# Peptides against a protein of PDB entry 5IXI, part 41

Target 1, 141 residues: chain A of PDB entry 5IXI
Amino acid sequence: TPLLDASSLEYLFAQGQYDLVKCLAPIRDPKTEQDGHDIENECLGMAVLAISHYAMMKKMQLPELPKDISYKRYIPETLNKSIRQRNLLTRMRINNVFKDFLKEFNNKTICDSSVSTHDLKVKYLATLETLTKHYGAEIFE

## One batch from the design tools (peptide; aimed at target 1 Q34 E40 N87)

Design b2_p26_7 (made by RFdiffusion4)
Pose (drawn by RFdiffusion4):
Structure b2_p26_7 (pose): chain A 132 residues (1-60, 70-141), chain P 26 residues (1-26)
Amino acid sequence: TPLLDASSLEYLFAQGQYDLVKCLAPIRDPKTEQDGHDIENECLGMAVLAISHYAMMKKMSYKRYIPETLNKSIRQRNLLTRMRINNVFKDFLKEFNNKTICDSSVSTHDLKVKYLATLETLTKHYGAEIFE
Amino acid sequence: SSKLEDIDELFESHNQEYHEMLKEDE
């Protein structure tokens, strides 16, 4: 018997997206530059998941689906790199919706689950309350 | 679990490529 029902899961998914974007669920610190870039890449993956879920739900830019801090960080880079980030994101999104949804038979439930499960490891102290 | 792993493998497979692309911005 699981902890959450569909309603709580949907609400938690929406809250999780809110936390990730507004940085109430701050992304974990990088151990290395490579790890940092990997974290940014996971954020692009999270944006793909959020958009894919939205499109899936209604039966049908990454900027509004990533932490604002990374957005401000990306806005500081040269234009070619931003075009590159856009192209990489588009490729991820296309590849995910064209192949992975079908191949791995990804439902909306699995998607929300992976999203939140990813929040548990992508961000600092998710679901915890720290008092000073 | 396998579906979650598959999704991870999809995005993580591009980590090195994404890193190299960002290194060109320096």

Design b2_p26_7_s1 (made by RFdiffusion4, then SolubleMPNN; from b2_p26_7, 14 letters changed)
Fold by OpenDDE base, seed 3:
Structure b2_p26_7_s1 (fold): chain B 141 residues (1-141), chain A 26 residues (1-26)
Amino acid sequence: as target 1 above (141 residues)
Amino acid sequence: SSKQKAIDDFFNSKNEEFYKLLQEDK
């Protein structure tokens, strides 16, 4: 487990986001149906982390974020396409659940100043390592 | 760290909510 300085962490976080979304670091194959659901949930969680980090860096609250900010640009493109194929009601539910997820995360962890952008990057990269098949950046395991 | 554990616990607690949603989609 290598020790990362701030500059390395910043670089890996930025590159990791790009690799996840562009499927250059493809998500792992599900072992079961439930595992597949867990993988999708983790991807949505990655979006929460990325958006929260963005908001903190810009010193903006959630209501101040651009209206088009959603999980769609922060999850693997393959998953995004899959979600788009689901019926309208399901897509609406996903959006609502995600918005609540993002809001609760910010209220319980960020708004009380207990979580920093550093913590978010660490969690993001740690999750990325386990979520993807053979991501080359071994960081925390 | 304690901060990372808190974040982990939060995400784990939300897993069931998304799971139920995906089950309804089937």
Scores: peptide ipSAE 0.286, ipTM 0.777, DockQ to the pose 0.592
OpenDDE base, seeds 1, 2, 4, 5: peptide ipSAE 0.284, 0.278, 0.285, 0.281; ipTM 0.776, 0.776, 0.774, 0.772

Design b2_p26_7_s2 (made by RFdiffusion4, then SolubleMPNN; from b2_p26_7, 14 letters changed)
Fold by OpenDDE base, seed 4:
Formats: sequence, structure tokens, C-alpha cells
Structure b2_p26_7_s2 (fold): chain B 141 residues (1-141), chain A 26 residues (1-26)
Amino acid sequence: as target 1 above (141 residues)
Amino acid sequence: SEKQKKIDDFFSSRDKEFYEMMLEDE
């Protein structure tokens, strides 16, 4: 079992983001209605992780992030298309849920020095492994 | 680790909220 050094983890994290958004690592098929909702929530979480990681790398805090920041560029393109087809109320609620999600998470990460970019990469890759159909990675801390 | 558990717990706490929201809109 090979250990992942910092450079390898950075590479896998970048690759994983690209693969998720471009659907090169397709998300798993929902087994139930609730499972479908869980998958979408996990995707929003992936967006929160990616954005938070970016902000931390740029040494930015939540108030410094763009006011129009969105999940749209950080979730699978297929899911993004699906959300755009839903009614206005649903889309507004999803956006509000995401904004609250990002705000609360950043209060506990960007504003909390106890969480590092390393921790975010590990969580991202671990979630990617369970969220997608065939993606697998060995992450060592 | 404690750091990963903290992150995991945070994400788990958001599951119910999102699910209930989606049920209301369907």
C-alpha cells in the first residue's frame, strides 16, 4: 500500500474535481428517491469543499468570496442540467441551501485554523469514491 | 482522525435538511 505524498494528493484532488464535473467519473445511479436526494446533497457538498479549498489556498475568507458564488461549476454537468430544468421554487431553495451550507462550512474551516487544505482534499476524494460508480483511490494521512 | 470526524459530522447534519426540502418541492 503506497503512501500518498502531498504532491500526489494535490494531483488526485485536481483530477478528481475535473472528473466529477465533466462526468468522466459518473455519479452512482440512485436506488430510491431518497438516494437520489442524497446524491444531489453530496454533490453540493463537493462544491462546498472545492470552493472552500480554493478560498483557503488564496487566503480568502467568506466575505471576500464573490457574492454570486455558485455550485454550478463544481457539480456534475448532468446534475447541473437537471437542476436547471426544475421549477423556480426548487431552484431557489437549492441555491439557498447551498449558500447556507457554504457559509456554515466556511465558518468551521476557513475561519477555523484547525482544518487544513489537506483535510479538505482527503474528504473530497473519499466522498468522490463513494459518490461515483467506479472511482477509487487510496488516501493515507 | 478527529479532523475528519468533525468534517464528516458536519456533512451528515446537512442530509436531513436537504431531503426534507426536496420532498416539499415534489
Scores: peptide ipSAE 0.478, ipTM 0.865, DockQ to the pose 0.599
OpenDDE base, seeds 1, 2, 3, 5: peptide ipSAE 0.477, 0.476, 0.475, 0.477; ipTM 0.865, 0.865, 0.863, 0.865; seed 3 fails the geometry check

Design b2_p26_7_s3 (made by RFdiffusion4, then SolubleMPNN; from b2_p26_7, 13 letters changed)
Fold by OpenDDE base, seed 1:
Parts: C-alpha cells; sequence; structure tokens
Structure b2_p26_7_s3 (fold): chain B 141 residues (1-141), chain A 26 residues (1-26)
C-alpha cells in the first residue's frame, strides 16, 4: 500500500472518527461476553485518542476543554445508548474512570514523551482496523 | 515506532480498567 501523506492521514482520521461514531464502520461482533467488554474498553480508548488529539490541535489543556467534550461524542452511538441505559451510579463511575484515564494518558504519553498528533492518528486508525468488521486502513510508520 | 510502542504500552496497562464497571451493569 502507498505511503500516506499528512493530508491523507488527516482525512482518514476524520473519516474514521465519523464512521466509528455513526456505526458506518461497525465494531466487530463479540465472540464472548468478555470479548464484548474488551470491545467497549477499546472504544473508550478510541475516545481518549480522539479527545487528546482535539486538545492538542486546539492547544488546550484538559481542564480547559468544554464540558461537552466527553467520551459520549467519540464512541459508537450504539455503545453510547447502551451506557445511557445503565444506572446512575454506574454512569457516574464510568465518567470518573474515563476522566482519570484521559488525564493519565495525557500526562504519561503526551506530556512525558512528546507524542504528536500524527502519532495519535496512526494509533487511532490502526485500532480502528482491528476494532471494526471490514475497515481497511494501512498506515506506514 | 518508538512512539507507537509507548502508546501501546499505556493502553495495554489499562486495557481492562472499565471491565468491572461494564460487567456489573449487565
Amino acid sequence: as target 1 above (141 residues)
Amino acid sequence: SSKQQQIDDFFNSRNDEFYELLKTDK
């Protein structure tokens, strides 16, 4: 496959986010209950990548991000609906754990290692390929 | 790449963080 230039990578990253959230690139079918939970974890990880990328592009710190920038906008709509059906306590816990996850990712990966937006896009697309049923994205590092 | 490896290492270390929350609710 051909090497992706910066413009192509940006396009694929944006399209990939849209396809994941809108379920146009549906997530793979779970083989077990455990696998289903792993898939949901991966989706939340994708949200961490997407939000971190957004923050970096806007040159904003995590506490400065609008409150509506949460995992809810960056995960498959089907998963979002599923989470909304859960009890209040569980939803609160998910939100808190996600915030901690996002903060820790930023501190240990972005701040400590100078990870770039390019790196985040590569990871996002690579994960998207494995997470979805038939999504094809080949990235050269 | 080294950067990708670092990202992978982070996610691998926290991959099951939401498991118990998601499992309990179902």
Scores: peptide ipSAE 0.354, ipTM 0.795, DockQ to the pose 0.521
OpenDDE base, seeds 2, 3, 4, 5: peptide ipSAE 0.352, 0.339, 0.349, 0.341; ipTM 0.796, 0.785, 0.792, 0.786; seeds 2, 3 fail the geometry check

Design b2_p26_7_s4 (made by RFdiffusion4, then SolubleMPNN; from b2_p26_7, 11 letters changed)
Fold by OpenDDE base, seed 3:
Structure b2_p26_7_s4 (fold): chain B 141 residues (1-141), chain A 26 residues (1-26)
Amino acid sequence: as target 1 above (141 residues)
Amino acid sequence: SSKQQAIDDFFNSKNEEFYELLKEDE
């Protein structure tokens, strides 16, 4: 596993977000139905990481984020389209769970500062490597 | 690192929560 300096990590994090959302780094195929759910949940987690990183960089707390902040622009576009096709109750539940997820995670990042932006980028890229089919950036494995 | 492990544990816990909540709706 290569050691990345700060500049390389910043570049790869930015590029990785773009590649995930634009499906240039497509997510892996599910092996089972449960695996499919796990993949979607990981994508929601990627949104939490990206939003939390943004908030920390801007020195903003959760209440200071845009009121309509959501996972939609931080997950693969294909998954976003899939979620939009699901029934209203399911979409509401996904949104509520995501908001709670974001809130709880931010208690460990913005609130108590135990997690740094560096840690978030590392987690994001590590997850991206395992979540996608053949992402060319072998960083942590 | 310990920080990365803590983050991993948090995400794994939430993933299980998501699955239990949504499995009947999907």
Scores: peptide ipSAE 0.364, ipTM 0.819, DockQ to the pose 0.542
OpenDDE base, seeds 1, 2, 4, 5: peptide ipSAE 0.360, 0.355, 0.359, 0.358; ipTM 0.817, 0.817, 0.817, 0.816

Design b2_p26_8 (made by RFdiffusion4)
Pose (drawn by RFdiffusion4):
Structure b2_p26_8 (pose): chain A 132 residues (1-60, 70-141), chain P 26 residues (1-26)
Amino acid sequence: TPLLDASSLEYLFAQGQYDLVKCLAPIRDPKTEQDGHDIENECLGMAVLAISHYAMMKKMSYKRYIPETLNKSIRQRNLLTRMRINNVFKDFLKEFNNKTICDSSVSTHDLKVKYLATLETLTKHYGAEIFE
Amino acid sequence: SVLEDIQEFFDSHNETYHELILHDES
């Protein structure tokens, strides 16, 4: 018997997206530059998941689906790099919706689950309350 | 599992993403 029902899961998914974007769920600190870039890449993956879920739900840019801090960080880079980030994101999104959804038979439930499960490891102290 | 498949899909691009960022910012 699971902890959450569909309603709570949908609400938690929406709240999780809100937390990730507004940085109430701050992304974890990088151990290395490589780890940092990997974190940014996972953020692009999270944006793909959010958009894919939205499109899936209605039966059909990454900037509004990533933490604002990374957005401000990306806005500081040269134009070619930003075009590169856009191309990489588009490729991820296309490859995910064209192949992975079908191959791995990804439902909306699995998607929300992976999203939140990824929040548990992508961000600092998710679901915890720290008092000073 | 489905979750592992999804994770592996995005992680497979980590090194490439890192190299592209370093290249275009040089």

Design b2_p26_8_s1 (made by RFdiffusion4, then SolubleMPNN; from b2_p26_8, 16 letters changed)
Fold by OpenDDE base, seed 4:
Structure b2_p26_8_s1 (fold): chain B 141 residues (1-141), chain A 26 residues (1-26)
Amino acid sequence: as target 1 above (141 residues)
Amino acid sequence: SVQQKIDDFFKSRDKEFYEEIKKLES
């Protein structure tokens, strides 16, 4: 595992977010229906990490974030298009579940003073390596 | 560790989220 300094980690984190959303680092192909749901869950988790990191960098609490905060800008564009094609009930549920996801993460993790933006970047990049087809060369173990 | 705490959180949420979406899409 290569040792990454703070500046390198910041760069990789920013690049990774861009690559994931723009599908430059495409997500892996689902092998089963459950695997497909797991991939979507991981993508939503990536959105939670990205939003939480943003909030921490801006020194904002979750209630201070825009009320219309959404996963839509933080997940792969292909997945976003797929979700928009689903029925209204499903889309509403995804929105609600994501909001609850973000709230719970904030309450149980982000509000913990032991969690830093560094920790979020590490988790984001580590997940990105397993979520996408060929991203990374074993940056983290 | 902090990373383990984060990992455990996502693992627990993944199971819950999967079951909810599966019910709606099936």
Scores: peptide ipSAE 0.369, ipTM 0.807, DockQ to the pose 0.570
OpenDDE base, seeds 1, 2, 3, 5: peptide ipSAE 0.366, 0.367, 0.364, 0.364; ipTM 0.808, 0.808, 0.807, 0.807

Design b2_p26_8_s2 (made by RFdiffusion4, then SolubleMPNN; from b2_p26_8, 15 letters changed)
Fold by OpenDDE base, seed 1:
Structure b2_p26_8_s2 (fold): chain B 141 residues (1-141), chain A 26 residues (1-26)
Amino acid sequence: as target 1 above (141 residues)
Amino acid sequence: SKIQKIEDFFRSKNQEFHDLIVELES
């Protein structure tokens, strides 16, 4: 496991976000329908991590975040397209549940001052390794 | 650990998402 300094970790975190969204690091193929849903949920979790990190870096509270800050900009483009093809009710429910997810995460972890931006980057990159096909960063064991 | 705390939270929420999506797409 490589030792990463603060600057290297910041770089890899930014690059990882870009690679995930742009599908340069494509998500793994689902083994079953259940696995497909799990992958989707993991992507939404990645969005929560990314948005929370953004908010912390900007020293902003959730109500202060720009209106356009949503999971749509923080998940793989392929998944975003898939979600857009679903019916209105499903899309509304996904959005509402995600907002609650983000809110609860913020209240229980971020506002508790128990989680730092460093922790979020570590978790993000670690998850990226397991979520994608050949990311192969091997940053964390 | 801090990471484990995050993982525990995500595990529970991912299950909630799964139940919702399965229900809506059934």
Scores: peptide ipSAE 0.248, ipTM 0.771, DockQ to the pose 0.560
OpenDDE base, seeds 2, 3, 4, 5: peptide ipSAE 0.244, 0.240, 0.246, 0.241; ipTM 0.768, 0.765, 0.768, 0.766

Design b2_p26_8_s3 (made by RFdiffusion4, then SolubleMPNN; from b2_p26_8, 14 letters changed)
Fold by OpenDDE base, seed 1:
Structure b2_p26_8_s3 (fold): chain B 141 residues (1-141), chain A 26 residues (1-26)
Amino acid sequence: as target 1 above (141 residues)
Amino acid sequence: SVLQKIDDFFRSRNEEFYRLIKELEA
C-alpha cells in the first residue's frame, strides 16, 4: 500500500477538483429519488471542502471571501446546469442552503478543531471515490 | 479523530438536506 507524500496529495487534490467539475470523473447514477438528493448534497459538500481549503490557504475568514465564490464553480458542470434550469426562488433557496452549509462547517469543524488543509484534501478525495463512477484514487496513510 | 469528526458532520447533513430539498420541490 503506497503512501502519498505532500506533493502527490496536492496533485491528486487539484486533479480531482478538475475532474469533478469538468465531469471527467462523472458522478454516479442515482438509483432512486432519494439517492439523487444524496448525490446533490454530496456535491455541495465537495464545494464546501474546496472553498474551505481555499480560504485556509489564503488565510481568509468566510466573510472575507470574494462574493463570486459560490458552489457553482465547485460542482459538476452538469449539475450546475440542472440547477440553473430551476426557477428563481428555488435557486435562491439553494444558495441559502449552501451558505448555511459552509457556515456550519466552518463553525463546527474548522473553528472547533485542529483541521488542516491536509485533512480537507483527504476527505475530498475519499468522497470523490464514492461519489463518482470510476474514480479509483485511494489514499493510504 | 479530525477526519472522523468531518465524516460525522457530513453524515448529519444528509438528513437535513433531504428535508430541505423536499421543501424546494413543494
Scores: peptide ipSAE 0.429, ipTM 0.857, DockQ to the pose 0.549
OpenDDE base, seeds 2, 3, 4, 5: peptide ipSAE 0.412, 0.403, 0.425, 0.334; ipTM 0.849, 0.842, 0.854, 0.804; seed 2 fails the geometry check

Design b2_p26_8_s4 (made by RFdiffusion4, then SolubleMPNN; from b2_p26_8, 14 letters changed)
Fold by OpenDDE base, seed 1:
Structure b2_p26_8_s4 (fold): chain B 141 residues (1-141), chain A 26 residues (1-26)
Amino acid sequence: as target 1 above (141 residues)
Amino acid sequence: SVIDKIDDFFKSRNEEFYKLIKELES
């Protein structure tokens, strides 16, 4: 496991977000329908991490975040297109689940004051390695 | 550790998400 300084970690985190959304680091192929659902949930989780990191950096509370900040900007574009093709009820439910996801994460994790932006970057990059097909060299063991 | 706590949280949310999507697609 290579040692990453703060600057390197920040760079990799930013690049990782870009690669995920733009599908430059494509998500792994689902092996089953269940696996497909797991992948989608992991992507929503990535959005939660990214938004939480953003909020912490801006020293903003969740209610203070712009309403346009949603999972749509933080998940793979291919998945976003897929979700938009689903029926209205499904889309509404996914949106509600995400809102609850983000809120619960904030309440149960961030509000403990034990989680730092560093931790979020580490979790994000670690998840990115397992979520995508061939994401770069191992960062963490 | 903090990372373990985050991992546990995501694991629990994964189960809930699966149940929801399964119901909607049934």
Scores: peptide ipSAE 0.403, ipTM 0.848, DockQ to the pose 0.619
OpenDDE base, seeds 2, 3, 4, 5: peptide ipSAE 0.402, 0.402, 0.398, 0.401; ipTM 0.847, 0.845, 0.841, 0.846

## One batch from the design tools (peptide; aimed at target 1 V115)

Design b2_p27_1 (made by RFdiffusion4)
Pose (drawn by RFdiffusion4):
Structure b2_p27_1 (pose): chain A 132 residues (1-60, 70-141), chain P 27 residues (1-27)
Amino acid sequence: TPLLDASSLEYLFAQGQYDLVKCLAPIRDPKTEQDGHDIENECLGMAVLAISHYAMMKKMSYKRYIPETLNKSIRQRNLLTRMRINNVFKDFLKEFNNKTICDSSVSTHDLKVKYLATLETLTKHYGAEIFE
Amino acid sequence: SFDDYLSPKAKKGLDEFFDRVREANLF
């Protein structure tokens, strides 16, 4: 018997997206430059998940689906790199919706679950309350 | 953990998706 029902899961998914974007769920610190880039890539993956879920729900830019801090960080890079980030994101999104949704038979439930499960590891102290 | 609620097939595919996503060069 699971902890959450569909309603709580949908609400938690919306809250999780809110937390990730508004940085109430701050992304974890990088161990290395490579780890940092990997984190940014995971953020792009999270944006793909959020958009794919939205499109799936209604039966049909990454900027509004990633932490604002990474957005400000990306806005500081040269234009070619930003075009590059856009192309990589588009490729991820296309590949995910054209192949992975079908191949791995990904439902909206699995998507929200992976999203939140990824928040548990992508961000600092998710679901915890720290008092000073 | 929320990971425990993933269907096996979907979990595998989603993990592979994220592995590929981590390998992308953004520069």

Design b2_p27_1_s1 (made by RFdiffusion4, then SolubleMPNN; from b2_p27_1, 11 letters changed)
Fold by OpenDDE base, seed 3:
Structure b2_p27_1_s1 (fold): chain B 141 residues (1-141), chain A 27 residues (1-27)
Amino acid sequence: as target 1 above (141 residues)
Amino acid sequence: SFSDLLSPKAKEGLDAFFEKLKKKNLD
């Protein structure tokens, strides 16, 4: 089990976000179609964590966030490109579902479970461990 | 695992959220 001080955790969280989005830590290969679905939804969850952490650090309530807040900048670029290729109705659904998730997370989950910014960073990194192939590993070709 | 650093209550809530998230069909 890793032992991390606050500064180390902050660094790993920031780097982890970059690695996920830039696909430096690529998401794992799905074992089944359902697994692939779960992976995509977990990526949306990662976006919820990242945005909520940002809001909490800035002491902003959800209504104070831009109305056009989106998952697009917080998920792997490859997944973002894939979603853009889907039909309009599907993209609209994804947007609406994400907004609902973000709302529920910030109005209920954080409050009901006493979630702190520390917890958000830890959960983000913990999810990276299982979501990605090579989190924290340098890849040589 | 990083998950070991979570408080039990936070872990329960966060895990539950992700499980609920995975059940949602986006198609």
Scores: peptide ipSAE 0.701, ipTM 0.955, DockQ to the pose 0.809
OpenDDE base, seeds 1, 2, 4, 5: peptide ipSAE 0.696, 0.690, 0.694, 0.686; ipTM 0.954, 0.953, 0.954, 0.953

Design b2_p27_1_s2 (made by RFdiffusion4, then SolubleMPNN; from b2_p27_1, 8 letters changed)
Fold by OpenDDE base, seed 4:
Formats: C-alpha cells, sequence, structure tokens
Structure b2_p27_1_s2 (fold): chain B 141 residues (1-141), chain A 27 residues (1-27)
C-alpha cells in the first residue's frame, strides 16, 4: 500500500468520516443476516475509532467526554435511521453495549498511549475501504 | 439478534489490530 504523508492522511481521514456518515461512500450490501450484523458492528467500531480519535485530539479522557456521547453522529445516516426505528429495548441495548465497549477500548487500548491518532486514522481508513462500495480504490493498492 | 452487537468477534478484530500496533511500537 502507498505511504501517505501526515497531511494526506489527515485529509483522507476527515473526508472518510464525512463520506461514511453522509453515505457518499455507501456501505456494502449485506450478503446474509449475519453479514448485516457484521456490517453494523463494523460501523459501530468505526464510531469507536472516530470518538477515540476525537478524544485524543482534545486530550480528553472518557470521563471528560460529554455524558450523552453516542454513535449517532459517527455512523452512516441510513444505519442511524434504521436503529431509531427499532424498539426501545433494542436501542437501549445498542447504546449500553456501545458505551461499555468504548470505555473498555479506551481503558485498555488508548490509555497506555501505545496507540496514536495516526494508528486510529490508518485503521479507520482501512476498515472504511472494506466496509464501503469501492471506497479508496484510487488511493489504496 | 441485538445480542450480537459488538460481539466478542467484533471486539477481537479491533483488539488484534491494535495488539499488532503495540507490538510494533515495542520493537
Amino acid sequence: as target 1 above (141 residues)
Amino acid sequence: SFEDLLSPKAKKGLDEFFEKVKKKNLD
């Protein structure tokens, strides 16, 4: 894969987040029900990465983040709409699981400072490429 | 089911990636 300079990576990461959320880079079609679940999990994972990156950039610990922080602004709008149509118990479950996961991820992976914002951006873009339809085909080899 | 959300499999995928990153940083 091509090496990207810091400026290019920053741009691609920002644009990638926008494209994912706005569905300009639409997520791939599920092949099975389980694949659909996997896609949703990947989207939620993308939200974890994006939020963690934001927190690191702001030099904030998770307890310092807004208490109402959620995946909603960090996942595809289509998926967000789908989740909002689900029943209350399901939505509560998703929210709780996400918050717990985010907490664990930051406490175990981010807190030791072994993972940089650079690493998060690389993982984000790599996942975005596999998650969406033909995203990054011109950039990644 | 909704119980599969952020399953151990999903977590494992993320963890494995960043474990590799950690390993590289130790070298």
Scores: peptide ipSAE 0.165, ipTM 0.738, DockQ to the pose 0.046
OpenDDE base, seeds 1, 2, 3, 5: peptide ipSAE 0.086, 0.066, 0.294, 0.056; ipTM 0.652, 0.630, 0.799, 0.606; seeds 3, 5 fail the geometry check

Design b2_p27_1_s3 (made by RFdiffusion4, then SolubleMPNN; from b2_p27_1, 9 letters changed)
Fold by OpenDDE base, seed 2:
Structure b2_p27_1_s3 (fold): chain B 141 residues (1-141), chain A 27 residues (1-27)
Amino acid sequence: as target 1 above (141 residues)
Amino acid sequence: SFSDLLSPKAKKGLDEFFEKMKKRNLE
């Protein structure tokens, strides 16, 4: 197989984000209730990766990000719709937990593990391979 | 697999973060 060059990786990363959010690569069916929770948490993780990649590319530090930064634009639309139907307290908890994830990732994980933008793209795509059931497949209606 | 493109250090850190994340309750 040919080596994946930087331009190809950038393309796949952009397309992967689009496919995840638009549900062209739908998330896998949960095997259990706990598996369903794990899937949702991984989706939030994908949002952390996407936002952190954006910030790093723009050379922005965490405090420079908008105060209302949210996972909503970076998770599957189906999951976003589901979360919007949950009660206010639950939505507040999810928002707070996500902010904690984003802080920990940017203040600790990236630095401690010397994570680059390249690594973020690779991790994003690697997670798509296991998180979704139709990644890389053409879906027609 | 895309995971093969990660350095061992980056892979370990990123995987551990995702595992920690799965332990948090959203409800």
Scores: peptide ipSAE 0.732, ipTM 0.960, DockQ to the pose 0.837
OpenDDE base, seeds 1, 3, 4, 5: peptide ipSAE 0.732, 0.730, 0.732, 0.730; ipTM 0.960, 0.960, 0.960, 0.959

Design b2_p27_1_s4 (made by RFdiffusion4, then SolubleMPNN; from b2_p27_1, 9 letters changed)
Fold by OpenDDE base, seed 4:
Structure b2_p27_1_s4 (fold): chain B 141 residues (1-141), chain A 27 residues (1-27)
Amino acid sequence: as target 1 above (141 residues)
Amino acid sequence: SFSDLLSPKAKKGLDEFFEKVKKRKLD
């Protein structure tokens, strides 16, 4: 397995975020209802990674993040549209769950596992490999 | 795969986080 230097990894991470959000790397089709649930949750997880990476790069602690921080800009646009079509209670629930994810990740996971910005980028890209239909592949129709 | 670039400790923590995330019911 070839190693990626810091600049290459940074580029791939940035591009990966863009591709996921803009659905240039579309999320995979769910195989089951549970799979669909997992996919959506993983997208929220990806948002946590992206936001946490941003915070770490800016040397910001969790309480310093905007109180209205949201997953909306960090998940696939298609999923974001889907969520917006759900009822208010569900949307509120998703918001709360996401905030819980963000808190747990930053208060426990990062610290307990000595997670670095490098690790965040790598995990993000690794998840793209399985979350999206054909990440890294050139598709022709 | 990219996962191979993670240290064992980081990989374990990050994987566990995502497993926990996937188990959380949203609706």
Scores: peptide ipSAE 0.728, ipTM 0.959, DockQ to the pose 0.870
OpenDDE base, seeds 1, 2, 3, 5: peptide ipSAE 0.726, 0.727, 0.723, 0.723; ipTM 0.959, 0.959, 0.958, 0.958

Design b2_p27_2 (made by RFdiffusion4)
Pose (drawn by RFdiffusion4):
Structure b2_p27_2 (pose): chain A 132 residues (1-60, 70-141), chain P 27 residues (1-27)
Amino acid sequence: TPLLDASSLEYLFAQGQYDLVKCLAPIRDPKTEQDGHDIENECLGMAVLAISHYAMMKKMSYKRYIPETLNKSIRQRNLLTRMRINNVFKDFLKEFNNKTICDSSVSTHDLKVKYLATLETLTKHYGAEIFE
Amino acid sequence: TTEEKLEDIENFFEEMSEKYEELMLQE
């Protein structure tokens, strides 16, 4: 018997997206530059998941689906690199919706679950309350 | 299972990240 029902899961998914974007769920610190880039790449993956879920729900830019801090960080890079980030994101989104949804038979439930499960590891102290 | 699908999704994004790693490191 699971902890959450569909309603709580949908709400938690929306809250999780809110937390990730508004940085109430701050992304974890990088151990290395490579780890940092990997974190940014995961964030692009999270944006792909959020958009894919939205499109899936209605039966049909990454900027609004990533932490604002990374957005400000990306806005500081040269234009070619931003075009590059856009292309990589588009490729991720296309490859995910064209192949992975079908191949791995990804439902909306699995998607929300992977999103939140990823929040548990992508962000600092998710679901915890720290008092000073 | 959901667990397996989650792993597949994770692998997908790792594999795509690896594909674009050298590209993403360029200035």

Design b2_p27_2_s1 (made by RFdiffusion4, then SolubleMPNN; from b2_p27_2, 11 letters changed)
Fold by OpenDDE base, seed 3:
Structure b2_p27_2_s1 (fold): chain B 141 residues (1-141), chain A 27 residues (1-27)
Amino acid sequence: as target 1 above (141 residues)
Amino acid sequence: STEEVVEKIDNFFKEWGEKYRELLLEE
């Protein structure tokens, strides 16, 4: 478990989000087709974490967020571009799956008083380390 | 603890990963 104070964790979390989306911390290359799907799922998970963290910080429930909230601004730009190139049916399915993903995460996790914004930051950074090629090695050593 | 919460989230992500794969394979 990484030993970071609150201020350091806040900074790293903010920077990590920027690095992931802007591909400054590029995601790792898939080893197989299934691995590629797993990577995409992890990216969608990162979006769920980021949105949930935002909602918690603002003391907002998910229904209070814009109805058109999506993963688009919270995933790597390269992946976003890839998804946009897929057919309409696939994109619709991905959108629906993400909405369900976010909703179920809220119901099963965020509504649990034991989950804090601190926990979400730790999870985000830990996943960022495994998801990207070289990011965060010094943080968790 | 934070570790327990992270593990819970990991398991949740894993479950949804299976659903996501099923979705993409239906194409």
Scores: peptide ipSAE 0.616, ipTM 0.923, DockQ to the pose 0.634
OpenDDE base, seeds 1, 2, 4, 5: peptide ipSAE 0.614, 0.613, 0.615, 0.615; ipTM 0.922, 0.922, 0.923, 0.922

